# Ledger of designs, part 152: peptides against a protein of PDB entry 4Z63

Target 1, 334 residues: chain A of PDB entry 4Z63
Amino acid sequence: LCLGMNDLTGNIPEDLFHLKRLNLLGIQENRLSGSLSREIRNLSSLVRLDVSWNLFSGEIPDVFDELPQLKFFLGQTNGFIGGIPKSLANSPSLNLLNLRNNSLSGRLMLNCTAMIALNSLDLGTNRFNGRLPENLPDCKRLKNVNLARNTFHGQVPESFKNFESLSYFSLSNSSLANISSALGILQHCKNLTTLVLTLNFHGEALPDDSSLHFEKLKVLVVANCRLTGSMPRWLSSSNELQLLDLSWNRLTGAIPSWIGDFKALFYLDLSNNSFTGEIPKSLTKLESLTSRNISVNEPSPDFPFFMKRNESARALQYNQIFGFPPTIELGHNN

## One batch from the design tools (peptide; made by RFdiffusion4, then SolubleMPNN)

Design b2_p18_7_s3 (from b2_p18_7, 9 letters changed)
Fold by OpenDDE base, seed 5:
Structure b2_p18_7_s3 (fold): chain B 334 residues (1-334), chain A 18 residues (1-18)
Amino acid sequence: as target 1 above (334 residues)
Amino acid sequence: SYITTALPEDVVVKPPLP
C-alpha cells in the first residue's frame, strides 16, 4: 500500500493493521500525526515501512520482534522521542534504518551481534548523547553510517580499527575531539571511501603524519573545524580522491603541486584558509576537468550532503557525490 | 561555502511545541 506524497492528515486508521499480508506500507510525505500505533505489530508480513516526512510524535513502539521480515524502516523527518526500542536494536532482518531528523535522545545502543543484516544506518540530526557506541564494528555488514548532528562527546573508539565493512561515514557536527586519533583509527577501515568530519575538532592541528594512509578514500570533507597546520602529505597517497573540502580552517603554507596529480579529483575547496604562495600549475591540468568524464556509476553514500554557502542561506542538498559541479575554490586565502 | 551532512536548521522539523 503506497499513499505517499499526498496531503493526508490525522493518524493511521487502526483497521489498516488488519492487513496481515501487507509487504509494503508507504505513507511518507504527508501530514500524519499522533503516535505510531503499536498495532503495526499485526503487519507480520511487512518488508518495508516508510513513515518518513510526517508529523508523528511520541516513542517508536517496541514491536519489531513481531516483524520478522522487516528489511527497511524509514522514519526520517518526524517528531519521534525516546531511544531506539529494544526490539529494533536487536532486529536480525533489518537492512536499512533511517531515523534522521527526529528528537531521539539518550545513549545510542545497538545490539550489533543480533543486527546481522544491517547495512545502512542514518541517525543524523537527533539528540543522542554520550560516546559513540564501541560495538558498531560488530555490525559486520554495516557499510553506510550517518551520525551527524548529535552530541557524541569524546574520541572515535579504538574498536573502529576493526570496522572492515565501513565505506561511508559521516560525523559532521557531533562534538568530536582528537582528529589525530580519529584519522589514526579510521585509516584501518580498508573499505572507507567517504569520510565527512565537518564542524568537529575545533582548533586542533590537522596531522601531517606520513604514516597515515587511506588507500580507497574518494571523498574527504573536514570543513569548518578551525584546524591548524598545512596540506597533509599523507593525502597524496589517496590516488582515488574525487572530492576534497578543507574550507573554513586555519591551514597555512603552500598548496602542494601533488594536488593536481589526482586523476579523478573534480571538486576541490580550500577556501577560507591561510594558504600562501602560487597556485600550482598542475591544477590547470586536472584530467577530470579537461579530458575525462568521471564515471557516474560509482557507489554513493545513502545520506545526503548539504552545501552551506553562508549561515543565513538555505543549504543546497546533494543526494549523490556527482551532483556537485566540477569546482576549484581557492578564495579568501592570504 | 562548505559541505556538511548535518541538516540545516531550516530543514529540521521542530517538534510541534506542546
Scores: peptide ipSAE 0.477, ipTM 0.841, DockQ to the pose 0.354
Fold by OpenDDE base, seed 2:
Structure b2_p18_7_s3 (fold): chain B 334 residues (1-334), chain A 18 residues (1-18)
Amino acid sequence: as target 1 above (334 residues)
Amino acid sequence: SYITTALPEDVVVKPPLP
């Protein structure tokens, strides 16, 4: 049953929960309000539940133990409060959980040893507090993780050295500290292709440790951190780099010539730093900017990106990395 | 400009206050 993208108001009729053969319930992009009914438990054949973009409030009901076939739960952009229900945090069937842009709070806890099918987790823009959950690497299929804009504190857990499934990681604006430790840990994530760390590590030094290596890194965004230091030499070994944003930092020194050796680099933003010297001639030879053959069919993160012109400007949303225009921004360097 | 994955404050939907 798909009733999305209407102007439906009020609560879900109770009789809808008598549909025991229902595999898909999509009621997204409406004006549905009140609590999400516990009677969802009666939809025992449910594979996909989409209640996103509504006015739902209260706690998410703890009924997911009665939904053994549920693979997709989309509840983004609602008013949900409380924590993740115990039955949801232990769901063996769930592939995708999206609860972005709610008011969920407390410590983030998932039973990753039970969540054997979880591949995508979006809990961005909530009120989770405390530390990053150390057991996330136990979610052996977890590929996409968005935890941006939560009140996490401290460092990236040492256990993330073992996060082999991790491909896309977003931690923007989550009060993280110790960039040297974070990069030293995350370099062990052999499948990591996208790393977004914007608005963390305020005023720290960007490490220039030649022992750091990110083999499969395609997207690195560490913007607006007020980072000190220079262009890191370790980044020159990330031969698959497509997008680099180090803008709005306090980086100094020359832009190195090796920045033009990245064959796939189509987006470079080094603006609003303190770089000096000449623009490397190698930047004029970037193959990705001269040839139209950017492979549009690469896997993208499940979470959106936002481009902000400045701190006060409205952000532009980009759903795919290749939605960004080919860009070289070197402006506002002193 | 800079890229982020944090939702801007203007995109955060708060339930209408009763």
Scores: peptide ipSAE 0.461, ipTM 0.839, DockQ to the pose 0.357
Fold by OpenDDE base, seed 4:
Structure b2_p18_7_s3 (fold): chain B 334 residues (1-334), chain A 18 residues (1-18)
Amino acid sequence: as target 1 above (334 residues)
Amino acid sequence: SYITTALPEDVVVKPPLP
């Protein structure tokens, strides 16, 4: 049953939950309000539940133990409060959980040992506090993780060295500290292709440790951190780099010539730093900007990106990496 | 400009005021 993208108001009729053979319930992009009914438990055949972009409030009901076939739960952009219910945090069937842009709070806890099918997790823009959950690497299929805009104080857990499934990781604006430790840990994530760390590590030094290596890194965004230091030499070994944003930092020194050697680099923002010297001539030879049709069909993160002109400006949303225009931004370096 | 994955504040759904 798909009723998304309408102007439906009120709550879901309780009789709808008598549909025991229902595999798909999509009621997204409406004005549905009130609590999400506990009677969802009656939808024992449910594979996909999409309640996103509504006005739901209250706690998410703890009924997911009665939904053994549920693979997809989309609840982003609602008014949900409380935590992730225990049955949801233990769901062995769940592949994708999206609860971005809610008011969920408390310590984030997932039973990753039980969540054997989880491959995508979006909990960005909530009110989670405490530390990053150390057991996330136990979610052995977890590829996509968005935890941006929460209050995860402290450092990236050491356990994330073992996060082999991790490919796309977003931690923007989550009050993280110790960028050296974070990069030192995350370099062990052999499948990591996208790393977004914007608005963390305020005023720290960007490490220039030549021992750091991100083999498969395609997207690195570490913007607006007030980071000091220079262009990191370790980044030159990330030959697959497609997008680099280090804007709005305090980076100094020259822009190195190796920045033009990235054959796939189509988006470069080094603006609003303190770089000096000449623009490398190698930038004029970037193959991606001269001749290469960037494959539009490459795998992308499940979480959206936002481009902000400044702190007060409305952000532009980009759902795919290749949605970004080919860009070289070197402005405002003094 | 800068890229972030944090949802902008203007797009955040505020819980209904009690």
Scores: peptide ipSAE 0.449, ipTM 0.835, DockQ to the pose 0.358
Fold by OpenDDE base, seed 3:
Structure b2_p18_7_s3 (fold): chain B 334 residues (1-334), chain A 18 residues (1-18)
Amino acid sequence: as target 1 above (334 residues)
Amino acid sequence: SYITTALPEDVVVKPPLP
């Protein structure tokens, strides 16, 4: 049943929960309000539940143990409060959980040993607090993780050096500290291709440790951190780099010539830093900017990106990395 | 401009005021 993108109001009719053979329920992009009914437990055949972009409030019902076929739960952009229900945090069937842009709070807890199928987790823009869950690497299929805009105090857990499944990781604006430790840990994530750390590590030094190596890194965004230091030499070994945003920092020194050696680099933003010297001539030789549009159908993160011009401006949303126009931004360097 | 994955505040659905 797909009723998304309407002007439906009120609550879900109780009789809808009698549809025991229902595999797909999509009621997204409406004005449905009140609590999400516990009676969703009666939808025992449910594979996909999309309640996103509504006015739901209250706690998410703890009924996911009665939904053994549920693979996809999309509840982003609602007013949900409380934590992740225990049955949801223990779901062995769940592949994707999206609860972005809610009011979920407390300590983030997932039973990763039980969540054997979880591959995508979006909990961005909530009110989770405390530390990052140390056991996330135990989610052996977890590839996509967005935890942006929460209040995760402290550092990236040491356990994340064992996060082999991790490919796309977003921690933007999550009150994280110690960028040196974070990068030192995350370099061990062998499948990591996308790393977004914007609005963390305020005023720290960007490490220039030649021992750091991100073999498969395609997207690195560490913007608006007020980071000091220079262009990190270790980044030159990330030969697959496609997008680099280090804008709105306090980086100094020259832009190194090796920045033009990235064959796939199509988006570079180093603006609003303190870089000096000449623009490297090698930037004029970037193959991605000179060669015809290679329509690279590459997998992208499940979480969106936002390009923010200033604090007051509406951000442009980009759902795919290749949605960004080919860009070289070097403005506002002194 | 800078890239973030944090939703802008204007896109954040405020819970209905009680």
Scores: peptide ipSAE 0.454, ipTM 0.843, DockQ to the pose 0.359

Design b2_p18_7_s4 (from b2_p18_7, 8 letters changed)
Fold by OpenDDE base, seed 3:
Structure b2_p18_7_s4 (fold): chain B 334 residues (1-334), chain A 18 residues (1-18)
Amino acid sequence: as target 1 above (334 residues)
Amino acid sequence: SYITTAQPDDVTVRLPLP
């Protein structure tokens, strides 16, 4: 049953929960309000539940142990409060959980040893607090993780050295500290292609340690951190780099010539820093900007990106990395 | 401009240009 993108109001009719053979319930992009009924437990054949972009409130019902076929739960952009229900945090069937842009709170706890099928987790823009869950690497299939805009104080856990499944990681604006430790840990994530760390590590030094190596890194965004230092030499070894945003920092020194050696680099923002010297001539040799055929249907993160001109400006949402226009921004440097 | 994954309160969705 797909009733998305309407002007439906009120609550879900109770009789809907008698549909025992229902595999897909999509009621997204409506004005549905109230609590999400616990009677969803009656939908025992449910594979996909999409209640996103509504006015739901209250706690998410703890009924996911009665939904053994549920693979996809989409609840982004609602008013959900409380934590992740125990049955949801222990779901062995769940592949994707998206609860971005809610009011979920407390400590984030997932039973990763039970969540054997979880591959995508979007909990960005909530009110989770405490530390990052140290056991996330135990989710052996977890590839996509968005935890942006939560209050995860402290450092990236040491356990993330073992996060082999991790490919896309977003931690923007989560009050993280110690960028040197974070990068030192995350370099061990051999499948990591996308790393977004914007609005963290305020005023720290961007490490220039040649021992750091991100072999498969395609997207690096570490913007608006007030980072000091220079262009990191270790980044020159990330030969697959496609998008680099280090804007709105306090980086100094020259823009190195190796920045033009990235064959796939189509988006570069180094604006609003303190870079000096000449613009590297090698930037004129970026193959990705000269060749028309960047039709790389590469897998992108499941979480959206937001481009902001400044802190007060409206953000533009981009759902795919290749949605960004080919860009070289070097403005507002000294 | 800067890129973030922290969803702001004021979001305008740009559809990819065909």
Scores: peptide ipSAE 0.502, ipTM 0.831, DockQ to the pose 0.496
Fold by OpenDDE base, seed 4:
Structure b2_p18_7_s4 (fold): chain B 334 residues (1-334), chain A 18 residues (1-18)
Amino acid sequence: as target 1 above (334 residues)
Amino acid sequence: SYITTAQPDDVTVRLPLP
């Protein structure tokens, strides 16, 4: 049953939950309000539940133990409060959980040993607090993780060295500290292609440790951290780099010539730093900007990106990396 | 401008140009 993108109001009729053979319930992009009914438990054949972009409030009902076939739960952009219900945090069937842009709170706890099918997690823009859950690497299929705009004070857990499934990781504006430790840990994530760390590590030094290596890194965004240091030499070994945003930091020194050696680099923002010297001629020879149509079919993160002009400005949402226009921004240096 | 994954309160979705 797909009722998305309407002007439906009120709550879901309880009789709808009598549809025991229902595999897909999509009621997204409406004005549905109130609590999400516990009677969802009656939808025992449910594979996909999309309640996103509504006005739901209250706690998410703890009924997911009665939904043994549920693979997709989308609840982004609602008013949900409380934590992740225990049955959801233990769901062995769940592949994708998206609860971005809610008011969920407390310590983030997932039973990753039980969540054997979880491959995508979007809990960005909530009110989770405490530390990053150390057991996330136990979610052995977890590839896409967005935890941006929460209050995960402290450092990236050491356990994330073992996060082999991790490909796309977003931690923007999560009160994280110790960028050196974070990068030192995350370099062990051999499948990591996208790393977004904007609005963390305030005033720290960007490490220039030649021992750091991100083999498969395609997207690196570490903007607006007030980071000191220079362009990190370790980044030169990330030959697959497509997008680099280090804007709004306090980086100094020259822009190195090796930045033009990235054959796939189509988006570069080094603006609002303190770089000096000349613009490398190698930037004028970026193959991605001269000859290659970026293949539209490359895997991308499940979480959206946002382009902000400033802290108060309206942001533009980009759902895919390749949605960004080819860009070289070097303005406002010195 | 800068890129973030922290969803702002005011967002407009840029549809890819066909």
Scores: peptide ipSAE 0.530, ipTM 0.848, DockQ to the pose 0.490
Fold by OpenDDE base, seed 5:
Structure b2_p18_7_s4 (fold): chain B 334 residues (1-334), chain A 18 residues (1-18)
Amino acid sequence: as target 1 above (334 residues)
Amino acid sequence: SYITTAQPDDVTVRLPLP
């Protein structure tokens, strides 16, 4: 049953929960309000539940033990409060959990040993506090993780050295500290292609340790951190780099010539730093900007990106990396 | 401008150019 993208109001009719053979319930992008009914437990055949972009409130009901076939739960952009219910945090069937842009709170706890099918987790823009869950690497299929805009004070856990499934990691504006430790840990994630750490590590030094290596890194965004230092030499070994945003930092020195050696680099923002010297001639020869054949068919993160304009509260949402226009921004350097 | 994954309060979705 798909009723998304309407102007529906009120709550879900109770009689709808008698549809025991229902595999898909999509009621997203409406004005549905009230609590999400516990009677969802009666939808025992449910594979996909999409209640996103509504006005739901209250706690998410602890009924997911009665939904053994549920693979997709989308509840982003609601008013949900409380934590992740125990039955959801232990779901062996769940592939994707999206609860971005809610009011969920407390410590983030998932039973990753039980969540054997979880591949995508979006809990960005909530009120989770405490530390990043150390056991996330135990979610052996977890590839996509968005935990941006929470209050995860502290450092990236050492256990993330073992996060072999991690491909896309987003943790913008989450009060992270110690960028050197974070990069030192995350370099061990052999499948990591996208790393977004904007609005963390305030005023720290960007490490220039040549021992750091991100072999498969395609997207690196570490903007607006007030980072000091220079262009990191370790980044030159990330031959697959497609998008680099280091804007709004305090980086100094020259822009190195190796920045033009990235064959797939189509988006470069080094603006609002303190870079000096000449623009490398190699940037004028970027193959991605001169040739039309950028392979558009690469896997992208499940979480959205936002282009935030400096002076406006407005941001542009990009659902795919290739939605960004080919860009070289070197402005506002001294 | 800068890229973030922290969802702002005011978002305009850009549809990919056809």
Scores: peptide ipSAE 0.523, ipTM 0.845, DockQ to the pose 0.477
Fold by OpenDDE base, seed 2:
Structure b2_p18_7_s4 (fold): chain B 334 residues (1-334), chain A 18 residues (1-18)
Amino acid sequence: as target 1 above (334 residues)
Amino acid sequence: SYITTAQPDDVTVRLPLP
């Protein structure tokens, strides 16, 4: 049953929960309000539940033990409060959980040993607090993780050295500290292609440790951290780099010539730093900017990106990395 | 401008250019 993208109001009719053979319930992008009914438990054949972009409130019901076929739960952009229900945090069937842009709170706890099918987790823009969950690497299929805009104090857990499934990781604006430790840990994530750390590590030094290596890194965003230091030499070994944003930091020194050796680099923002010297001639030879054949068919993160002009400006949402225009921004280096 | 994954309160979705 697909009723998305309408102007439906009120609550879900109770009789809808009598549809025991229903595999897909999509009621997204409406004006549905009230609590999400516990009677969802009656939809025992449910594979996909999409209640996103509504006005739902209250706690998410703890009924997911009665939904053994549920693979997709989308509840982004609602008013949900409380924590993740125990049955949801233990779901062996769930592949994707998206609860971005809610009011969920407390400590983030998932039973990763039980969540054997979880591959995508989006809990960005909530009110979770405490530390990053150390057991996330136990989610052996977890590829996409967005935990941005929560209040996770401290450092990236040492256990993340073992996060082999991790490909896309977003931690923007989560009060994280110790960038040297974070990069030292995350370099062990062999499948990591996208790393977004914007608005963390306030005023720290960007490490220039030549022992750091990110083999498969395609997207690195570490903007607006007030980081000190220079362009890190270790980044030159990330031959697959496509997008680099180090804007709004306090980086100094020259822009190195190796920045033009990245064959796939189509987006470079080094603006609002303190770089000096000449613009490397190698930047004029970037193949990705001269040839139209950027491979548009590469896998992307499930979480959206936001282009923010300034602290008060309305942001533009980009759902795909390749939605960004080919860009070289070197402005405002004083 | 800078890129973030922290969803702002005021967001405009960029529609793909036809």
Scores: peptide ipSAE 0.551, ipTM 0.863, DockQ to the pose 0.480

